Peptides against a protein of PDB entry 4Z63. Designs and how they scored, part 98

Target 1, 334 residues: chain A of PDB entry 4Z63
Amino acid sequence: LCLGMNDLTGNIPEDLFHLKRLNLLGIQENRLSGSLSREIRNLSSLVRLDVSWNLFSGEIPDVFDELPQLKFFLGQTNGFIGGIPKSLANSPSLNLLNLRNNSLSGRLMLNCTAMIALNSLDLGTNRFNGRLPENLPDCKRLKNVNLARNTFHGQVPESFKNFESLSYFSLSNSSLANISSALGILQHCKNLTTLVLTLNFHGEALPDDSSLHFEKLKVLVVANCRLTGSMPRWLSSSNELQLLDLSWNRLTGAIPSWIGDFKALFYLDLSNNSFTGEIPKSLTKLESLTSRNISVNEPSPDFPFFMKRNESARALQYNQIFGFPPTIELGHNN

## One batch from the design tools (peptide; made by RFdiffusion4, then SolubleMPNN)

Design b2_p15_3_s2 (from b2_p15_3, 6 letters changed)
Fold by OpenDDE base, seed 4:
Structure b2_p15_3_s2 (fold): chain B 334 residues (1-334), chain A 15 residues (1-15)
Amino acid sequence: as target 1 above (334 residues)
Amino acid sequence: KVLFSSGSSWVSSVE
């Protein structure tokens, strides 16, 4: 049953929950309000539930133990409060959980040992606090993780060295500290292709440790951190780099010539730093900017990217990396 | 073709 993209108001009729054979319920992009009914438990055949972009409030009902076939739960852009219900945090069937842009709070806790099928987690823009959950690497299929815009103070857990499934990771604007430790840990994530760390590590030094290595890194975004230091030499070994944003930091020194050796680099933003010297001639010869062939089927994170002009401006949303225009931004350096 | 511009924005995964 798909009723998305309408102007439906009020609550879901209780009689709808008598549909025992229903596999898909999509009611996204409406004006549905009130609490999400506990009677969802009656939809025992449910595989996909999409309640996103509504006016739902209250706690998410703890009924997911009665939904043994549920693979997809989409609840982004609602008014949900409280935590992730225990039955949801223990769901062995769940592949994707998206609860981005809610008012969920408390410590983030998932039973990753039970969540054997979880591959995508989007909890961005909530009110989770405390530390990052150390047991996330126990979610052995977890590939896509957005935890951005929460209040996860402290450092990246040491356990994330074992996060082998991790491919796409965003921690933007989460009050994280110790970029040296974070990068030192995350370099062990051998499948990591996208790393977004914008608005963290306030005023720290970007490490230039040549022992750091991100083998499969395609997207690195560490903008607006007020980071000091220079262009990190370790980045030169990330031969698959496609997008680099280090803008709005306090980076100094020259832009090194190796920045133009990235065959796939099509988006570079080093603007609003303190770089000096000449623009490397190699940037004028970037292969991706002279002869770009884009595959539409290239893997991308499930979470969108946003480009923001200033703190008060509306952000532009990019759902795919290839949505970014080929760009070199080097402005506002001295 | 290379597009050189002055950057006034930053990228994140959130608005």
Scores: peptide ipSAE 0.270, ipTM 0.741, DockQ to the pose 0.844
Fold by OpenDDE base, seed 3:
Formats: C-alpha cells, sequence, structure tokens
Structure b2_p15_3_s2 (fold): chain B 334 residues (1-334), chain A 15 residues (1-15)
C-alpha cells in the first residue's frame, strides 16, 4: 500500500493493521500525526515500512520482534523522541534503518551481534549524545553509516580499526575531537570509500603523516573545521579520489602538483583557506574534467550530501556523488 | 560561504 505524497492528516486507520498480508506500507510525505501505533505489530508480513516525512511524535513502538520479515524501516523527518526501541536494536531481519532528522536522544545503543543483516544506518540529525558506540564494527554487514549532526563528544573508537564492512561514513557536525586519531583508526577500514568529517576537530592540525593510507578513498570531505597545516602528503596515495573538499579551513602552503594526478578527481574545493603559490598546471590536465566518460554507475552512499552556500540559505541536496558538477574551487585563499 | 556536509540538514530524500 503506497499512499505517499498526499495531504493525508490524522492517524492511520486501525483497520489498516488488519492487513496481515501487507508487505509494503508507504505513507511517507503526508501530514500524519500522533504516535506511531503499536498495532503495526499486527502487520506480520511487513517487509518495508516507510513513514518518513510526517508529523509523527512520541516514542517509536517496541514491536519489531513481531515483524520478522521487516527489512526496511524509513522514519526520517518526523518528531520521534526517546531511543531506538529494544526490539528494533535487536532486529535480525533489518537491512536498512533510516531515522534521520528526528528528536531521538540518549546513548546510541545497537545490538550489532543480533543485527546480522543491517547494511545501512542513517541516524543523522538527532539528539544522540555520549560516545560513538564501540560495537558498531560487530554489525558485520554495515556498509553505510550516517551519524552526522549528533553530539558524540570524544574520539572515534579504537574498535573502528576492525570496521571492515564500512564503506560510507558520515560524522559531520558531531562534536568529534582528535582528527589524527580518527584518521589513524579509519585508515584500517579497507572498504572505506566515502568519509565525511565536516564541522569537527575545530582548530586542530590536519595530520601530514606519510604512514596514513586510504587505499579505496573516493570521497573525502573535511570542510569547515578551521584545520591548520598543509595539503596532506598521505592523500596522494589515494589514487581513486573523486571528490575532495577541504574548504573553510586554515590550510597553508602550496597546492601540491600531485593533486592533478588523480585521474578520477572531478570535484575539488580548496576554497576559503590560506593557500599560497601558483595554481598547479597539473589541475588543467585532470582526465576526469577532460574526459566525457565518467562512469556514473558507481555505488554511492545512502545518505544525501548537502551544499550550503551560506549560513542562512537552505542547503542544496545531492543524492549521488556524480550529481555534483565538475568543479575546481580555489577561491578566497591568501 | 559554501559548506559541504552530509546528513546534517533537516532536508532528506526519499530512499
Amino acid sequence: as target 1 above (334 residues)
Amino acid sequence: KVLFSSGSSWVSSVE
């Protein structure tokens, strides 16, 4: 049943919960309000539940133990409060959980040992506090993780050295500290292709440790951190780099010539730094900007990217990396 | 001022 993108108001009719054969319930993009009914437990055949973009409030009901086939739960952009219910945090069937842009709070706790099928987690823009959960690497299929815009004070856990499944990771604007430790840990994530760390590590030095290596890194975004230092030499070994944003930092020195050696680099933003010297001639020879055949069919994060032009403006959303226009931005340096 | 971020806005997409 798909009733998305309407002007539906009020609560879900109770009779809807009698649909024992229902595999898909999509009621997204409405004005549905109140609590999400516990009677969802009656939808025992449910595979996909989409309640996103509504006015739901209260706690998410603890009924997911009665939904053994549930693979997809989308509840982004609601008013949900409380924590992740225990049955949801222990769901063995769940592949994707999206609860972005809610008012969920407390410590983030997931039973990753039980959540054997979880591959995508989006909890961005909530009120989670405390530390990053050390047991996330125990979610052995977890590839996509958005925890951006929460209050995860402290450092990236040492356990994330073992996060082998991690491919796409956003921690933007999460009050993280110690970029040197974070990069030193995350370099061990052998499948990591996308790393977004914007609005963290305020005023720290960007490490220039040649021992750092991100073999599969395609997207690195570390914008608006007020980072000091220079262009990091270790990044030159990330031969698959497609998108680099280091804008709105305090980086100094020359832009190195190796920045133009990235065959797949199509988006470069180094704006609003303190770079000096000449623009490397190698940037004019970027194959990705001269070649018409950028393979658009690459896996992308499940979480969107946002470009905010100014603090008062609405952010532009990009659902795919290749949605970004080919860009070289070097403005506002010196 | 241009700021690049992910998942930090109230704007979301349908997945």
Scores: peptide ipSAE 0.062, ipTM 0.669, DockQ to the pose 0.098; fails the geometry check
Fold by OpenDDE base, seed 5:
Structure b2_p15_3_s2 (fold): chain B 334 residues (1-334), chain A 15 residues (1-15)
Amino acid sequence: as target 1 above (334 residues)
Amino acid sequence: KVLFSSGSSWVSSVE
């Protein structure tokens, strides 16, 4: 049953929960309100539940043990409170969990040893607190992780050295500390292609350790951290780099010539730093800016990106990295 | 001035 993208109001009719053969319930992009009914438990054949972009409130019901076929739960942009219910945190069938932009709180806990199918997790823009869950790497299929805009005080866990499945990771605006430790850990994630760390590590030094290596890194975003230091030499070995944003830091020194050697680099923002010297001539030879043949078929994160042109502007949403226009921003360096 | 971020811009529906 697909009833998304309407102006439906009120609660879900209770009689809908008698549909025991229902595989897909999509009621997204409405004005549905109240609590999500516990009677969802009666939908024993449910594979996909999409309640996103509504006015739901209260706690998410602890009924996911009665939904053995549920692969997709989409609840982003609601008013859900409380934690992730125990049955959801133990779901062996769940592939994708999206609860972005809610009011979920407490310590984030997932039973990753039970969540054997989980490949995408979006919990961005919630009220989770405490530390990042150390057992997250035990989710052996978890590829896409957005934990941005939560209050995860402290450091990236050492256990994330073993996060081999991790490909797309956002921790932007999560009150993280120790960028040197974070990068030192995350370099061991051999499948990591996208790393977003914006609005963390306030006033720290960006490490220039030549021992750091991100083999498959395509997207690096570490904007608005007030980071000190220079353009990091270790980044020159990330030959697949497509997007780099280090804007709104306190980085100094020259822009190195090797920045123009990235064949796939189509978006570069180094604006609002303290870079000096000349613009590297190699930037004028970026193949990605001269040739139209950027392969559009590259996998992108499941979480959206947002571009703000200024602090007061509404952010533009980009669902794909290739939605960004080819850009070189070097403005506001003094 | 461009700032790249993920997940930061959604106003909580609870105004």
Scores: peptide ipSAE 0.045, ipTM 0.666, DockQ to the pose 0.087; fails the geometry check
Fold by OpenDDE base, seed 2:
Structure b2_p15_3_s2 (fold): chain B 334 residues (1-334), chain A 15 residues (1-15)
Amino acid sequence: as target 1 above (334 residues)
Amino acid sequence: KVLFSSGSSWVSSVE
């Protein structure tokens, strides 16, 4: 049953929960309010539940043990409070959990040893506090992780050295500290292609350790951190780099010539730093900017990107990396 | 929650 993109108001009719054979319930993009009924437990055949973009409030009901076939739960952009229910945090069937842009709070706890099917987690823009869950690497299929805009004080856990499934990771604006430790840990994530760390590590030094290596890195975003240092030499070995944003830092020195050697680099923002010297001639030879055939069919993260063009402007949402226009931004240096 | 943004023209995964 798909009733999304309407102006429906009030609660879900109780009679809807009598549909025991229902595999898909989509009621997204409405004005549904109140608590999400516990009676969703009666939908024992449910595979997909989408309640996103509504006015739901209260705690998410702890009934997911009665939903053994549930693979997809989308609840982004609601008013949910409390924690992740115990039955949801232990769901062996769940592939995707999206609870972005809610008011969920407390410590983030997932039983990753039980969540054997979880491949995508979006908990961005919530009120989670404490440290990052050290056991996230135990979610052996977890590929896509957005934990941005929470209050995860401290460092990236050492256990993330073993996060082999991790491909897309966003921690933007999460009060993280110690960028040197974070990069030193995350370099061990062999499948990591997208790393977004914007609005963390305030005033720290960007490490220039030649021992750092990110073999599969395609997207690196570390903007607006007030980072000191220079263009990191270790980045020159990330031959698959497509998007680099280091804007709004305090980086100094020259822009190195190797920045033009990235064959797939189509978006470069180094603006609002303190770079000096000449613009490398190699930037004029970037193949990705001269060739029209950017393959649009590359795997992308499940979480959206946002570009803020002006201080007063709303951020523009980009659902795909290739939604970004080919860009070289070097403005506002010195 | 007000997003503290100290600058313009940056990429993030959050609004």
Scores: peptide ipSAE 0.271, ipTM 0.733, DockQ to the pose 0.292

Design b2_p15_3_s3 (from b2_p15_3 with D7G H14V S15E)
Fold by OpenDDE base, seed 3:
Structure b2_p15_3_s3 (fold): chain B 334 residues (1-334), chain A 15 residues (1-15)
Amino acid sequence: as target 1 above (334 residues)
Amino acid sequence: SVVFSSGSSWISSVE
């Protein structure tokens, strides 16, 4: 049953919960309000539940133990409060959980040993506090993780050295500290292709440690951190780099010539830094900007990217990396 | 086409 993108108001009719054979319920992008009914437990055949972009409030009901086939739960952009229900945090069937842009709070706790099928987690823009959950690497299939815009004080856990499944990771604006430790840990994530760390590590030094290596890194975004230092030499070994945003930092020195050696680099933003010297001629030879054959068929994060023009402007949403126009931004440097 | 002023934008995963 798909009723998305309407002007439906009120609550879900109770009779809907008698549909025991229902595999898909999509009621997204409406004006549905109130609590999400506990009676969803009666939908025992449910595989996909999409209640996103509504006016739901209250706690998410703890009924997911009665939904043994549920693979997809989308509840982004609601008013949900409380924590992740115990049954949801222990769901062995769940592949994707998206609860982005809610008011969920408390410590983030997932039973990753039970959540054997979880591959995508989006909890961005909530009110989770405390530390990042150290047991996330125990979610052995977890590839996509957005935890941005929460209050995860402290550092990236050491356990994330073992996060082999991690491919796409966003921690933007989560009050993280110690970029050197974070990068030192995350370099061990062998499948990491996308790393977004914008609005963290305020005023720290970007490490220039030649021992750092991100072999499969395609997207690195560390914007608006007021980072000091220079263009990091270790990044030159990330031969698959496609998108680099280090804008709105305090980086100094020259833009190195190796920046033009990235065959797949199509988006470069180094604007609003303190770079000096000449623009490398190698930038004019970037193959990705000269060739029309950008491989559009690459896997992308499940979480969207946002381009902010200023602090007050509404961000532009990009659902895919290749949605960004080919860009070289070097403005507002010395 | 998205018109943005040069050097005035940054990327994030948050709205």
Scores: peptide ipSAE 0.317, ipTM 0.756, DockQ to the pose 0.560
Fold by OpenDDE base, seed 5:
Structure b2_p15_3_s3 (fold): chain B 334 residues (1-334), chain A 15 residues (1-15)
Amino acid sequence: as target 1 above (334 residues)
Amino acid sequence: SVVFSSGSSWISSVE
């Protein structure tokens, strides 16, 4: 049953929960309000539940033990409060959990040893606090992780060295500290292609340790951190780099010539730094900017990107990396 | 075409 993208109001009719053979319930992009009913437990055949972009409130019901076939739960952009229900945090069937842009709070806890099918987790823009869950690497299929805009004080856990499944990771605006430790840990994530760390590490030094290596890194975004230092030499070994945003930092020195050696680099933002010297001539030879054949078929994160042009402006949403226009931005350096 | 932006933007995964 798909009733998304309407102007439906009120609660879900109780009679809908009598549909025991229902595999898909999509009621997204409405004005449905109130609590999400515990009677969802009656939908024992449910594979996909999409209640996103509504006005739901209260706690998410702890009924997911009665939903053994549930693979997709989409609840982003609601007013949900409390924590992740125990039955949801232990779901062996769940592939995708999206609860972005809610009011969920407390310590984030997932039983990753039980969540054997979880491949995508979006909990961005919530009120989770405490530390990042150290056991996330135990989610052996977890590829996409957005934990941005929570209050995860402290450092990236050392256990994330073992996060082999991790491909897309965002921790933007999560009150993280120690960028040197974070990069030192995350370099061990051999499948990591996208790393977004914007609005963290305030005033720290960007490490220039040549021992750092991100083999498969395609997207690096570390903007608006007030980072000091220079263009990191370790980044030159990330030959697959497609998008680099280091804007709104306090980086100094020259823009190195190796920045033009990235064959796939189509988006470069180094603006609002303190870079000096000449613009490297190698930037004029970027193949990605001269050839129209950028392969559009590369995997993208499940979480959206947002571009803010001004602190007061509405962010532009980009659902795919290739949605960004080919860009070189070197402005506002002095 | 290469786009040069005004240099007043940054990327995040959040609004």
Scores: peptide ipSAE 0.307, ipTM 0.777, DockQ to the pose 0.855; fails the geometry check
Fold by OpenDDE base, seed 2:
Structure b2_p15_3_s3 (fold): chain B 334 residues (1-334), chain A 15 residues (1-15)
Amino acid sequence: as target 1 above (334 residues)
Amino acid sequence: SVVFSSGSSWISSVE
């Protein structure tokens, strides 16, 4: 049953939950309000539940043990409060969980040993607190992780050295500390292609340790951290780099010539730093900017990117990396 | 086409 993208109001009729053979319930993009009914438990054949972009409130019901076929739960942009229900945090069938832009709170806990099918997790823009879950690497299929805009004070856990499934990771604006430790850990994630760390590590030094290596890194965003230091030499070995944003930091020194050697680099933002010297001539030879054929068919994160033009402006949403225009931004350097 | 922005933007994964 698909009733999305309407102007429906009120609660879900209780009789809807008598549809025991229902595989898909989509009621997204409406004005539905109140609590999400516990009677969802009666939908024992449910594979996909989409209640996103509504006015739902209260706690998410703890009924997911009665939904053995549920693969997709989409609840982003609601008013849900409380934590992740225990039955949801232990779901062996769940592939994708999206609860972005809610009011969920408390400590984030997932039973990753039980969640054997989980491949995508989006909990961005909530009120989770405490530390990052140390057991996330036990989610052996977890590829896409957005935990941005929560309050995960402290450091990236050492256990993330073993996060082999991790490909797309965002921790933007999550009160993280110790960038040197974070990069030292995350370099061990062999499948990591996208790393977004914007609005963390305030005032720290960007490490220039030549021992750091990110083999498959395509997207690196570490903007607006007030980072000190220079362009990191270790980044020169990331030959697949496509997008680099180090804007709104306090980086100094010259822009190195090796920045123009990245054959796939189509988006470069080094603006609002303190870089000096000449613009490398190699930037004028970037193949990705001269050739029209950016392969649009590359895997991208499931979470959206946002480009913020100023602190007061509404951010522009980009659903794909290749949605960004080919860009060289070197403005506002002193 | 190559876009040169005003240098007033940054990327994140948050609304």
Scores: peptide ipSAE 0.314, ipTM 0.774, DockQ to the pose 0.831
Fold by OpenDDE base, seed 4:
Structure b2_p15_3_s3 (fold): chain B 334 residues (1-334), chain A 15 residues (1-15)
Amino acid sequence: as target 1 above (334 residues)
Amino acid sequence: SVVFSSGSSWISSVE
């Protein structure tokens, strides 16, 4: 049953939960309100539940043990409160959980040893607090993780060295500390292609440790951290780099010539730093900017990117990395 | 084509 993108109001009729053979319930992008009924437990054949972009409130019902076939739960952009229900945090069938942009709170706890099928987790823009869950790497299929804009604190857990499944990771604006430790840990994530760390590590030094290596890194965003230091030499070994945003930091020194050696680099933002010297001539030879055919068929994160032009302005949403125009931003340096 | 702007923006993964 797909009823998304309408102007439906009120709550879900209770009689809908009598549809025991229903595999897909999509009611996204409406004005549905009230609590999500516990009676969803009656939808025992449910594979996909999309209640996103509504006005739902209250706690998410703890009934996911009665939904053994549920693979997809999309509840982003609602008013859900409380924690992740125990049955949801233990779901062995769940592939994707998206609860971005809610009011979920407390310590984030997932039973990753039970969540054997989880491959995508989006809990961005919630009220989770405490430390990052150390057991996330136990979610052996977890590829996409957005935990941005929560009230996390502290450092990236050492256990994330073992996060082999991790490909897309966002921790933007989560009050994280110790960028040196974070990068030192995350370099061990051999499948990591996208790393977004914007609005963390405030005033720290960006490490220039030649021992750091991100082999498959395509997207690095570490903007608006007030980071000190220079362009990190270790980044030059990330030959697949496509997008680099280090804007709104306090980086100094010259822009190195190796920045033009990235064959796939199509978006570069080094603006609002303290870089000096000449613009490397190698930037004029970036193959990705001279060739018209950027292959758009590369996998992207499940979480969107947002470009903020002003803190007060609505961010522009980009669902794909290649949605960004080919860009070189070097403005507001001295 | 290459786009040059004033660099008044940054990328994030949050709304």
Scores: peptide ipSAE 0.312, ipTM 0.777, DockQ to the pose 0.849; fails the geometry check

